# Peptides against a protein of PDB entry 5OOQ: the designs that were tried, part 10

Target 1, 227 residues: chain A of PDB entry 5OOQ
Amino acid sequence: YREDVRQVVTHPANALSFLQPGRLVEISVNGKDNYGWGAVVDFAKRINKRNPSAVYTDHESYIVNVVVNTMYIDSPVNLLKPFNPTLPEGIRPAEEGEKSICAVIPITLDSIKSIGNLRLYMPKDIRASGQKETVGKSLREVNRRFPDGIPVLDPVKNMKIEDEDFLKLMKKIDVLNTKLSSNPLTNSMRLEELYGKYSRKHDLHEDMKQLKRKISESQAVIQLDDL

## One batch from the design tools (peptide; made by RFdiffusion4, then SolubleMPNN)

Design b1_p28_6_s2
Fold by OpenDDE base, seed 4:
Structure b1_p28_6_s2 (fold): chain B 227 residues (1-227), chain A 28 residues (1-28)
Amino acid sequence: as target 1 above (227 residues)
Amino acid sequence: ELKYTTFEEEVEKEKKEEEEKKKKELEE
């Protein structure tokens, strides 16, 4: 069901009007390379100069340029060609423990996992030196402010998708989500997760208190030895 | 400083801009 929603949302007829400069989009290239949330620079219809007769699927018929802040630092970003969504080998997001850099990558609509509710104020010239990094800082700050995830555009309320089959799909999903949320097992798991997080936080606070006490006690002992 | 708009804020801004344009067109 999530993929079905994604296919409708990312269709050119629905997506393009919401891909303004600065629009946040969640990016997954080829269903494998997750770049996380990026910011839209611009988009254009895909034109193959080498093969003008090339026919693309709807989801591959447009190229979206996006700023990401998760590009692996040693990726061959210099080989990136504007408006070429076929990424060179080695272009990938940084894995855990790897350093990342900001880059502008061309993607297809099919590489959009979700379209965010938020739109960043974009620099006038994103290709100028230092501007990508500014957007990258903004992306980091957004992620910091939304630890539970960046809010996604509502396909019906915000995107005004009025397709009857889609509305039925959304209704089914809502019903399923309601059932899932009302399921005692889900509630128990959520409570357990919340309790686990609370317990960890409490433990960290207690550890910090104990450490502060030990520091204070050690300082008091030092003062007593100096008397 | 981080600057961003929500979709709701963007829509509201666009509505205001459209209303201002209509007012200008009526004044001309």
Scores: peptide ipSAE 0.415, ipTM 0.796, DockQ to the pose 0.627
Fold by OpenDDE base, seed 5:
Structure b1_p28_6_s2 (fold): chain B 227 residues (1-227), chain A 28 residues (1-28)
Amino acid sequence: as target 1 above (227 residues)
Amino acid sequence: ELKYTTFEEEVEKEKKEEEEKKKKELEE
């Protein structure tokens, strides 16, 4: 169920409006590399210059540049290319006992575990020397202030996700969380099954909404050109 | 010093800015 919620929350139709500069996001790359909480720098639609005809999934169709403070110190950060989510070999978070540095990494929406309620004040030029370290200090301080975890955006109250299937999913999750407080193992398996079904329906619904918005935007542009 | 805003604070700020813009537009 958490994954199902994540899929909905991180869908471009929902996530992009909350990925302002400084927005805190929890990052996991390829399901293995946990960078913890980072700060959004910017995002852009993914364009493959080598293969312009490349079709990406919705969750892979955008690249988000994020500042992390957990990059392994000996990672080849010089090989990082902005807006290229295919990370060079050796780019990884520091393990326990390893030293970490601040870095800007490009990630896909699929690498976002959660979107934080908090937004940092970002330097104007994050790529300038020392600016990423400033953000890194801020991230450390945030983590210190919120030892129980950084507050996550409420998908319904904050993100205003009004999809009926999602609301049903959230209600089920709430019920399950309430029940999980009594039996943790049974609730997770049912949530994953429900999410898998919901994610497919939601993806189709959001694709339709995006198409409708694109059509509306195109019509608005046509009307402006006819004026 | 660490500076951050909550989402609720952001929404409130945006509302105030929109209200101020509307006031300025009405005064012009």
Scores: peptide ipSAE 0.423, ipTM 0.801, DockQ to the pose 0.637
Fold by OpenDDE base, seed 3:
Structure b1_p28_6_s2 (fold): chain B 227 residues (1-227), chain A 28 residues (1-28)
Amino acid sequence: as target 1 above (227 residues)
Amino acid sequence: ELKYTTFEEEVEKEKKEEEEKKKKELEE
C-alpha cells in the first residue's frame, strides 16, 4: 500500500508542482541507497542527446537535482554529470562510522520516497563554493528539530489528489493502520490505470511552464520578505 | 539561522496576496 501511494504521489502530474527550490524530499536511489532528506535545487525533463527517441517511463522522464548531506566522503563526486541520473560507481551514502559530505545529485522521480511539507530558503547560486554546505547545515538542523521525522505532504489535503480510487486506497490504509491485522491488497493493475488517466489529462509541458512561473513568483516573494 | 516555510504557510501567504491584489483593484 505504501508503494502504491508513493507511485501516485511521485507521478509527474502530481509531484512536479511541489518540487520548488528548497522543497525537502526523502531520497532512496534504486531502492537501496538511502540518502535521507535532501533539498530540491531544480528539475528538468529528461533528454537523451545520444538517443533522442529514447522512451522513458513517467517516473523516469524527469530529473530532479537535489542537495544531500549524506554523500560518502570518498565518493567520486567529480564524475557526477549534470542531468544524468545514472550515478557513477562509488556514488553512495555514507555508512555507519563513515564521514559524509554535501553533494548535488541528479535523481529520477522514482527515487523520491516522500515529499516533505517543508521548503528551505535556498542560496541564489547553489553551485558556488560553500553554498551546498550551507544547505547541508540547514538539513542537519531540520533533522535535529524533527526527531520524530520531517512532516510529509498530505496527498489529499495538500496535494489535492482527488482520484476516487486513490481516495479509496487512502481510506483502506487508514483502516489498516487502525487494525492490528492488515490484509495486503494486490491492486497494482488499478493504480496503473490511474497513472494513465493522470498522464492523459495533464499536458506536462504546460504544467512545467506554469510551475516555473509560480516558482519564480514565489522566489520573488521570498526575497521581498527577506528585505 | 534556519529559515523554512510550511506548505500551509505558503498557501496562506498566496491567498493573502491575492486578496490584497483584488482589494487594490477594487479601490482603483
Scores: peptide ipSAE 0.423, ipTM 0.797, DockQ to the pose 0.652
Fold by OpenDDE base, seed 2:
Structure b1_p28_6_s2 (fold): chain B 227 residues (1-227), chain A 28 residues (1-28)
Amino acid sequence: as target 1 above (227 residues)
Amino acid sequence: ELKYTTFEEEVEKEKKEEEEKKKKELEE
């Protein structure tokens, strides 16, 4: 269901009006390379100069240029071609422990995992020296301020997606989330953790009560022997 | 300093700008 929502949200008819310069988007290229949150620079309709008659899917019909701050430092960023979403070999996000740099990468709409509620103030010339790094610092600061995740645009309230099937899908997801949150099993796992803690506390309390009874019984027997 | 705008703030700003434009157009 999350993928179904993503397909609707990232469709050109819905997404393009929210891809202003500075808009935060979560980026996953080819479902493998997660760059995290980046900032939109601009977008353009995809044009194949070699094959002008090329027909792209809706999600591949536009190129979005985004600033990311998670590019692997040794990636061949010099081989990046503007408006070419086919990334050169070796272009990848930094792994854990690797150093990263800021880069502008061209992506398709299909590489957008989510569209953020937040929009950064973008420099006028992002391609100028040092400007990408400034945006990169802003991205780091945003991630620091939102440790639980950057807020995502609400598809209905913010994006005004009024498609009936989509609304039904969202309602279904909401019902499922409510059921999952109210699921006695999730409550029973929490109740089992709570009951495990409570059972340990109850067992300790019962053990203390039994010990107090044994002490009281032993004191009563001692008093009978002194009479 | 980090500067960002929420979508709600953007919408409010756009509404205010549109209202100010309409007011100026009515005063001219």
Scores: peptide ipSAE 0.421, ipTM 0.797, DockQ to the pose 0.663

Design b1_p28_7_s1
Fold by OpenDDE base, seed 4:
Structure b1_p28_7_s1 (fold): chain B 227 residues (1-227), chain A 28 residues (1-28)
Amino acid sequence: as target 1 above (227 residues)
Amino acid sequence: SSFLVLITPEDIEEFRREEEEEEEEELE
């Protein structure tokens, strides 16, 4: 099932290395509020200042700040607290016929529906006036250029998820998609085993900072006008 | 002007190699 793949892909051990500034991610908050594709600003380990002993699930243990261009215009965006994924009441995407604005929202990994194989060059100060709107324009242009959808990272080829059970799952999904047959059988027990293996990996937070720096310096930047 | 970076598999492998090299250097 697609949800099983999503759980593995969005696990910290896999996802964090691909949450560089400007990385496109598809956002669904609490499985209800679909913001579409947004751009990653940054991420941090979730810290509860009021309850330092709070234990979060793996998928709730990090906060990702993302720029979205689909925020309802009358949403109380001023009530948004940086690094607080508990969104105020009224924070929602615009519905059909409603006007939208750009906003930076904090989300958990569990709110990532998919990770794109594209990233935007991000302004140095996204909170400066007009900068989030620039990103919003870029997001619109990307959506225009990819009417069939933004390319998603391949969990195996790109993310290098090498777990044998996961590989078997992916193979089954590919076969089923090719045959246009029913959804693959969910194996909750195998998913738990996968999570157990990933939870033992080191905190990649510091390593990720170094990686982000290298990515920003070495990659060829293509102007959107050239696509 | 807005810029788009395509993340290729080759790019990802390069980054991983660099990360592994840095980890090895920190352990030495």
Scores: peptide ipSAE 0.044, ipTM 0.439, DockQ to the pose 0.092
Fold by OpenDDE base, seed 5:
Structure b1_p28_7_s1 (fold): chain B 227 residues (1-227), chain A 28 residues (1-28)
Amino acid sequence: as target 1 above (227 residues)
Amino acid sequence: SSFLVLITPEDIEEFRREEEEEEEEELE
């Protein structure tokens, strides 16, 4: 159920407006590598120069660059490629007892576990010497100040997700959380169905937005030609 | 603190507007 909410929250239509520089996000790569809370640097639409015809899922269609302070010290960070979310072998969080360093890693929206209700003031040039470490210190300070956890954005109150299907999903999750006695499998199938309906609506909405943009662009081009 | 901002609902609305304006400016 938490995963279903995560899918909606991290969908581009909902998440991108909350991925400003310095936004805190909780990061889990490939469902295994938990980097904890990091800070957003920037994001961009994923473009495959080698295969322009590549179709990505909505959750893989954008790349988010994030500063983490939990990178294993011996990770081959020099092999990291900007805007390539396929991380080199050996790029991983430090385990207990291991030393960590700060790094900027490219992730997909699917690697965002949660979006925080906090934002750091980011250096103008994060690639400059010592700037990542400064952000890393800030992240440590935030974790110190919020021992009970960094506050997470509320999907309804903060993100203003007002989609009826999503609201129904949230209500179902709340009911399921309160009624632990119901069969989890039956509930998961219903959640998947609701998410599927929501995804289809969003696809249509994005298509409409793209169409409106194309119309606007066409009008702009006409205006430029008439000028 | 010079490094930390608690995001308010008002801030979120402002950020959304700023992002929409930036996207419009980049298309221009």
Scores: peptide ipSAE 0.043, ipTM 0.423, DockQ to the pose 0.094
Fold by OpenDDE base, seed 2:
Structure b1_p28_7_s1 (fold): chain B 227 residues (1-227), chain A 28 residues (1-28)
Amino acid sequence: as target 1 above (227 residues)
Amino acid sequence: SSFLVLITPEDIEEFRREEEEEEEEELE
């Protein structure tokens, strides 16, 4: 069910309106390379100059440029090609104990794990010297302020997705979450496997909704220096 | 100084309106 929700949320018809500059997105490339939360720079329709007749799936038809602060320091970032989501060999996130750097990487919508309900105020020229590192610092501060995770957009309340099948899916998930909360021990094993990633996001979403309400009630815009 | 902006439902509605206006301008 989690993947089904992700497919709907990351579909161009739903996602693109929420990919403004500075939007936080959680990034997983090829289902294995987890970069964590990054910030959107921009996006564009995928155009193959060598093969203009190339047909892409909906989730591969757009390229999103994102700033990440988790790139392995020895990754060949100089081989990154703008608007090419096929990353060179060796481009990967830093592992435990490795040093990381900031980088702008092109990804497809399919590489978005979740869309955050937060935006960073982005520099006008992200390619200028030191600007990526500034965004990287901001990302670290945001992660520090939200140790339980960054608030995720609510597909129904925020994104206004009204598809009947999707609403039925969400209702099923809610029922399962309620059952998990009522019987944490017996349902935990089966549902942790099924809901471990989503329930953390959803419980995190509720906790984060409460936190977001508290924060939104206090300040709609927070200086990153206060983070 | 960098800022964190909390996106509210009202902000989302505004963004959608801006996008619709941009699409209408492109059709014009």
Scores: peptide ipSAE 0.047, ipTM 0.466, DockQ to the pose 0.099
Fold by OpenDDE base, seed 3:
Structure b1_p28_7_s1 (fold): chain B 227 residues (1-227), chain A 28 residues (1-28)
Amino acid sequence: as target 1 above (227 residues)
Amino acid sequence: SSFLVLITPEDIEEFRREEEEEEEEELE
């Protein structure tokens, strides 16, 4: 059921307005490589130069560039291609006891586990020497300040997802969390149907772009030491 | 000095309201 909520939250119609530079996102690539919290650099619509007619799912139709500070030190980061979410073999987070480095990786929306309610002030040129490491230090400081976890955006209160089908989904999740269901599989199928109805009904892409711009212009900047 | 932008629920609500008002004015 948490996955059903994640599908709605990470849909382009909802997520893109909250992917400003510096937005914190929790990253899991292919459901196995957990990079933890990273910072958004930018995003772009996915374009296949070799196959312009390629059709991607909604969750694979955009590429998000993110700074992570958990990249394994011996990973072949030089093989990373900007705007190519198919990561080279050996690109992985550091395991326990391994050293990590900062890197910029391209991911799809489907690789976002959660969207944080925090945004870092980002350097103008993240590709300049030492800039990604600066972001890495900021990420460490944020994690230090939020030992119980970085606050996640509330889909209803913060993201203002007020679609009737989504609200029904949320209500059903709450009911299922409190009541033991006799048939979890049947309930899961019904939740998927509700998500399907929501995704077909609403394309809020343009509205979300406008909101993103307004948020970017009206920034309340707080020093990390004051959080 | 590292800075963090805090986007509050109140900030988001304000922007949503402004957008709704702008849409209403355009329909008018």
Scores: peptide ipSAE 0.053, ipTM 0.437, DockQ to the pose 0.066

## One batch from the design tools (peptide; made by RFdiffusion4, then SolubleMPNN)

Design b1_p29_3_s1 (from b1_p29_3, 9 letters changed)
Fold by OpenDDE base, seed 1:
Structure b1_p29_3_s1 (fold): chain B 227 residues (1-227), chain A 29 residues (1-29)
Amino acid sequence: as target 1 above (227 residues)
Amino acid sequence: SELDKEAAKLVAEGKTVAIDEVKKEVIVL
């Protein structure tokens, strides 16, 4: 269900109007490389100059340039090509204990995990020396100010997505979330078991959030199988 | 926008800011 929501939210018809310069977006490339929250620089329609007849899916039809502050320091950032979302080998987020740098990366809409309520005040020339680091500092301060996570846009209230099937989906998710919240003990025990398994490598708060998410997803799947 | 003007003023004062597009307010970080 969360993936279904993400597909609707990140569709060009819905997402592009919220991708102003400085808009905070949560970034996951290829479902594996989590860069965390980044700031939008700009976006453009994807054009393949070598193959003008190339047809892209809706979620791959636009390129979004984003500033991230979690790029691994030894990543070959000099090989990044503007408006090419096919990232060179070695471009990845820093792991725990590794040093990170600020970088501008081109991503597709499919690499957006969520769109935030917040927008940074962006420098006019982000490509100028030191400007991406300024944005990187702002991203750190935002994460410090919002330890429980940056507020995510409400798809219905804020994005005004009024599709009937989407509203039905959101209602189902709300019902499931209510059921999950009503059984805090089962969630806590499973959270502790999973935390005991995962506790070695990630910040406790992020692990707890991911674990709550997995529990919610697992219960949603079980309820779907019982219908 | 008015929010951008306010944000620009605060940044010129050396503050780090974010704009909440839902609440329509400038947040000093």
Scores: peptide ipSAE 0.654, ipTM 0.951, DockQ to the pose 0.839
Fold by OpenDDE base, seed 2:
Structure b1_p29_3_s1 (fold): chain B 227 residues (1-227), chain A 29 residues (1-29)
Amino acid sequence: as target 1 above (227 residues)
Amino acid sequence: SELDKEAAKLVAEGKTVAIDEVKKEVIVL
């Protein structure tokens, strides 16, 4: 059920407006590599230069660059490619007792476990020497200040996700949590269906927004040429 | 934003800060 909420929250239609530079996000790559809370640098739509016709899932269609302070020190960070979410072998968080370093890693929306209420004040040039470490220090201080965890955005109250299908999803989750229903599989399928409906609706909405922007840009160019 | 300006000022003073986007306040860490 938490995963169903995560899927909705991390959907491009919802997440992108909250991924400002410095926004804290909790990062788990491939469900195994937990980097903890990191800070958003930027994001971009995923483009395959070799295959422009490549179709990505919604959650894989954007790349988010994040600063983490939990990268294993011996990770081959030099092999990291900007905007390539396929991380090189050996890129992993430090385990207990291992030393960590700060790194910028490209992740997909699917690697976001949660979006926080907090945003760090980011350096203008995060790629400059020492700037990642500054962010890393800030992350440590945040974790110190919030020992019980960084506050997570409320999907309804804070993110203002008021979509009817999402609200139904949330209500179903709440009901399931309350009823301790003995049939989690049936209920999970229903939640997936609701999510699917939500996703499809928002995909269309985003496509329409993109189209409107393109039209507006084209009209602006035409007006400039007519002047 | 105003919050960014306040944060920038505090950072210039050597403070570590975060912006609470929900409460719309700057937190000194």
Scores: peptide ipSAE 0.658, ipTM 0.953, DockQ to the pose 0.681
Fold by OpenDDE base, seed 4:
Structure b1_p29_3_s1 (fold): chain B 227 residues (1-227), chain A 29 residues (1-29)
Amino acid sequence: as target 1 above (227 residues)
Amino acid sequence: SELDKEAAKLVAEGKTVAIDEVKKEVIVL
């Protein structure tokens, strides 16, 4: 059901009017490369100059250029071609423990996982030196401000998708989400997650108290040596 | 838009901002 919603939301008839410069979108390339939230630069209809008769699916018929701040540092970003969604080999997000950089990548609508409520105020020339890093800083601040996730556009309330079959799909999802949220198993998992967060916070607080004690003890020893 | 003007002003002041297109407000980050 989530994929069915995604297909409707990311269809050109629905998505394009929400892909203004700076619009935040969640990016997953080829279902495996998760770049997280990026900012839209621009979009264009896909044109194959080598094969003008090429027919693309609706979701592949547009290319969206997006700024991401999660590109692996050793990715061959110099090989990226604007408006070419076929990414060179080695273009991937940074894994845990790897360093990341800011990059502009061309993606299809099919690589959009979700469209956010938020839009960044974009520099006029994103291709100028240092401008991608500015957007990258803004993306970090957004992620910091929204630790539980960036608000996603409501397909019905915000995007005004009023198709009857889609509305039925959304109602089914709402019922399922309500059932899942009321499920004792889901509540237990949520409790474990909350407990894990609480435990980590408690551990950090105890570590800070121990560090403060050690600092105070060290200062007391220094004062004793000065006597 | 009015939101873009407000955002531009805040950015000129050195703030990092986002525009909530649903709530129609500028968020200082």
Scores: peptide ipSAE 0.645, ipTM 0.949, DockQ to the pose 0.685
Fold by OpenDDE base, seed 5:
Structure b1_p29_3_s1 (fold): chain B 227 residues (1-227), chain A 29 residues (1-29)
Amino acid sequence: as target 1 above (227 residues)
Amino acid sequence: SELDKEAAKLVAEGKTVAIDEVKKEVIVL
């Protein structure tokens, strides 16, 4: 059920409007590498220059750059490629007893476990020397201030996800948290239906964006002919 | 935003801050 909620929350149609610079997000890469809470730098639509026709899933269609303070100190961070979410071998969180450093890593929406209520005040140039460490210090202080965890956005009240099926899912989860008797199968089917609805909405949005681009291009051509 | 201005002021004073976007307040850490 938590995964079902996560899929809806991290869908581009819902998540992107909450990924401002400094927004805190909880990060897990490949379901194995837990970096904890990081701060958003920026995001962009994923573009494959070698294969422009590449189709990504909705959750893999955007790249989010995040500052983490839990990178293993001996990780080959110099091999990180901007906007490439395929992380080099050896890029991992520090384990217990290991030293960590601050790093900016590119992730997909699928690597976001949760979106927090909090946003850090971000430096103008995070790539400048010492700036990522400043963010890293802020992340440590946040974790200290919130020992029980950073407050997570309410999907309904804060994110305004008002889909009826999602509301029913949330109600079921609440009942399950109180009653151990939820049927997992009904929730998975509803999640798939919800995902389909969000995917269609996103496709429509992209179509509108492409249409606007074509209109702009046609207007530019007309202006050139009038010159 | 007003929150960003307040946060910037506090950071200039050497404080570590976060903005709660739900409560619309600046938190000194």
Scores: peptide ipSAE 0.657, ipTM 0.952, DockQ to the pose 0.691

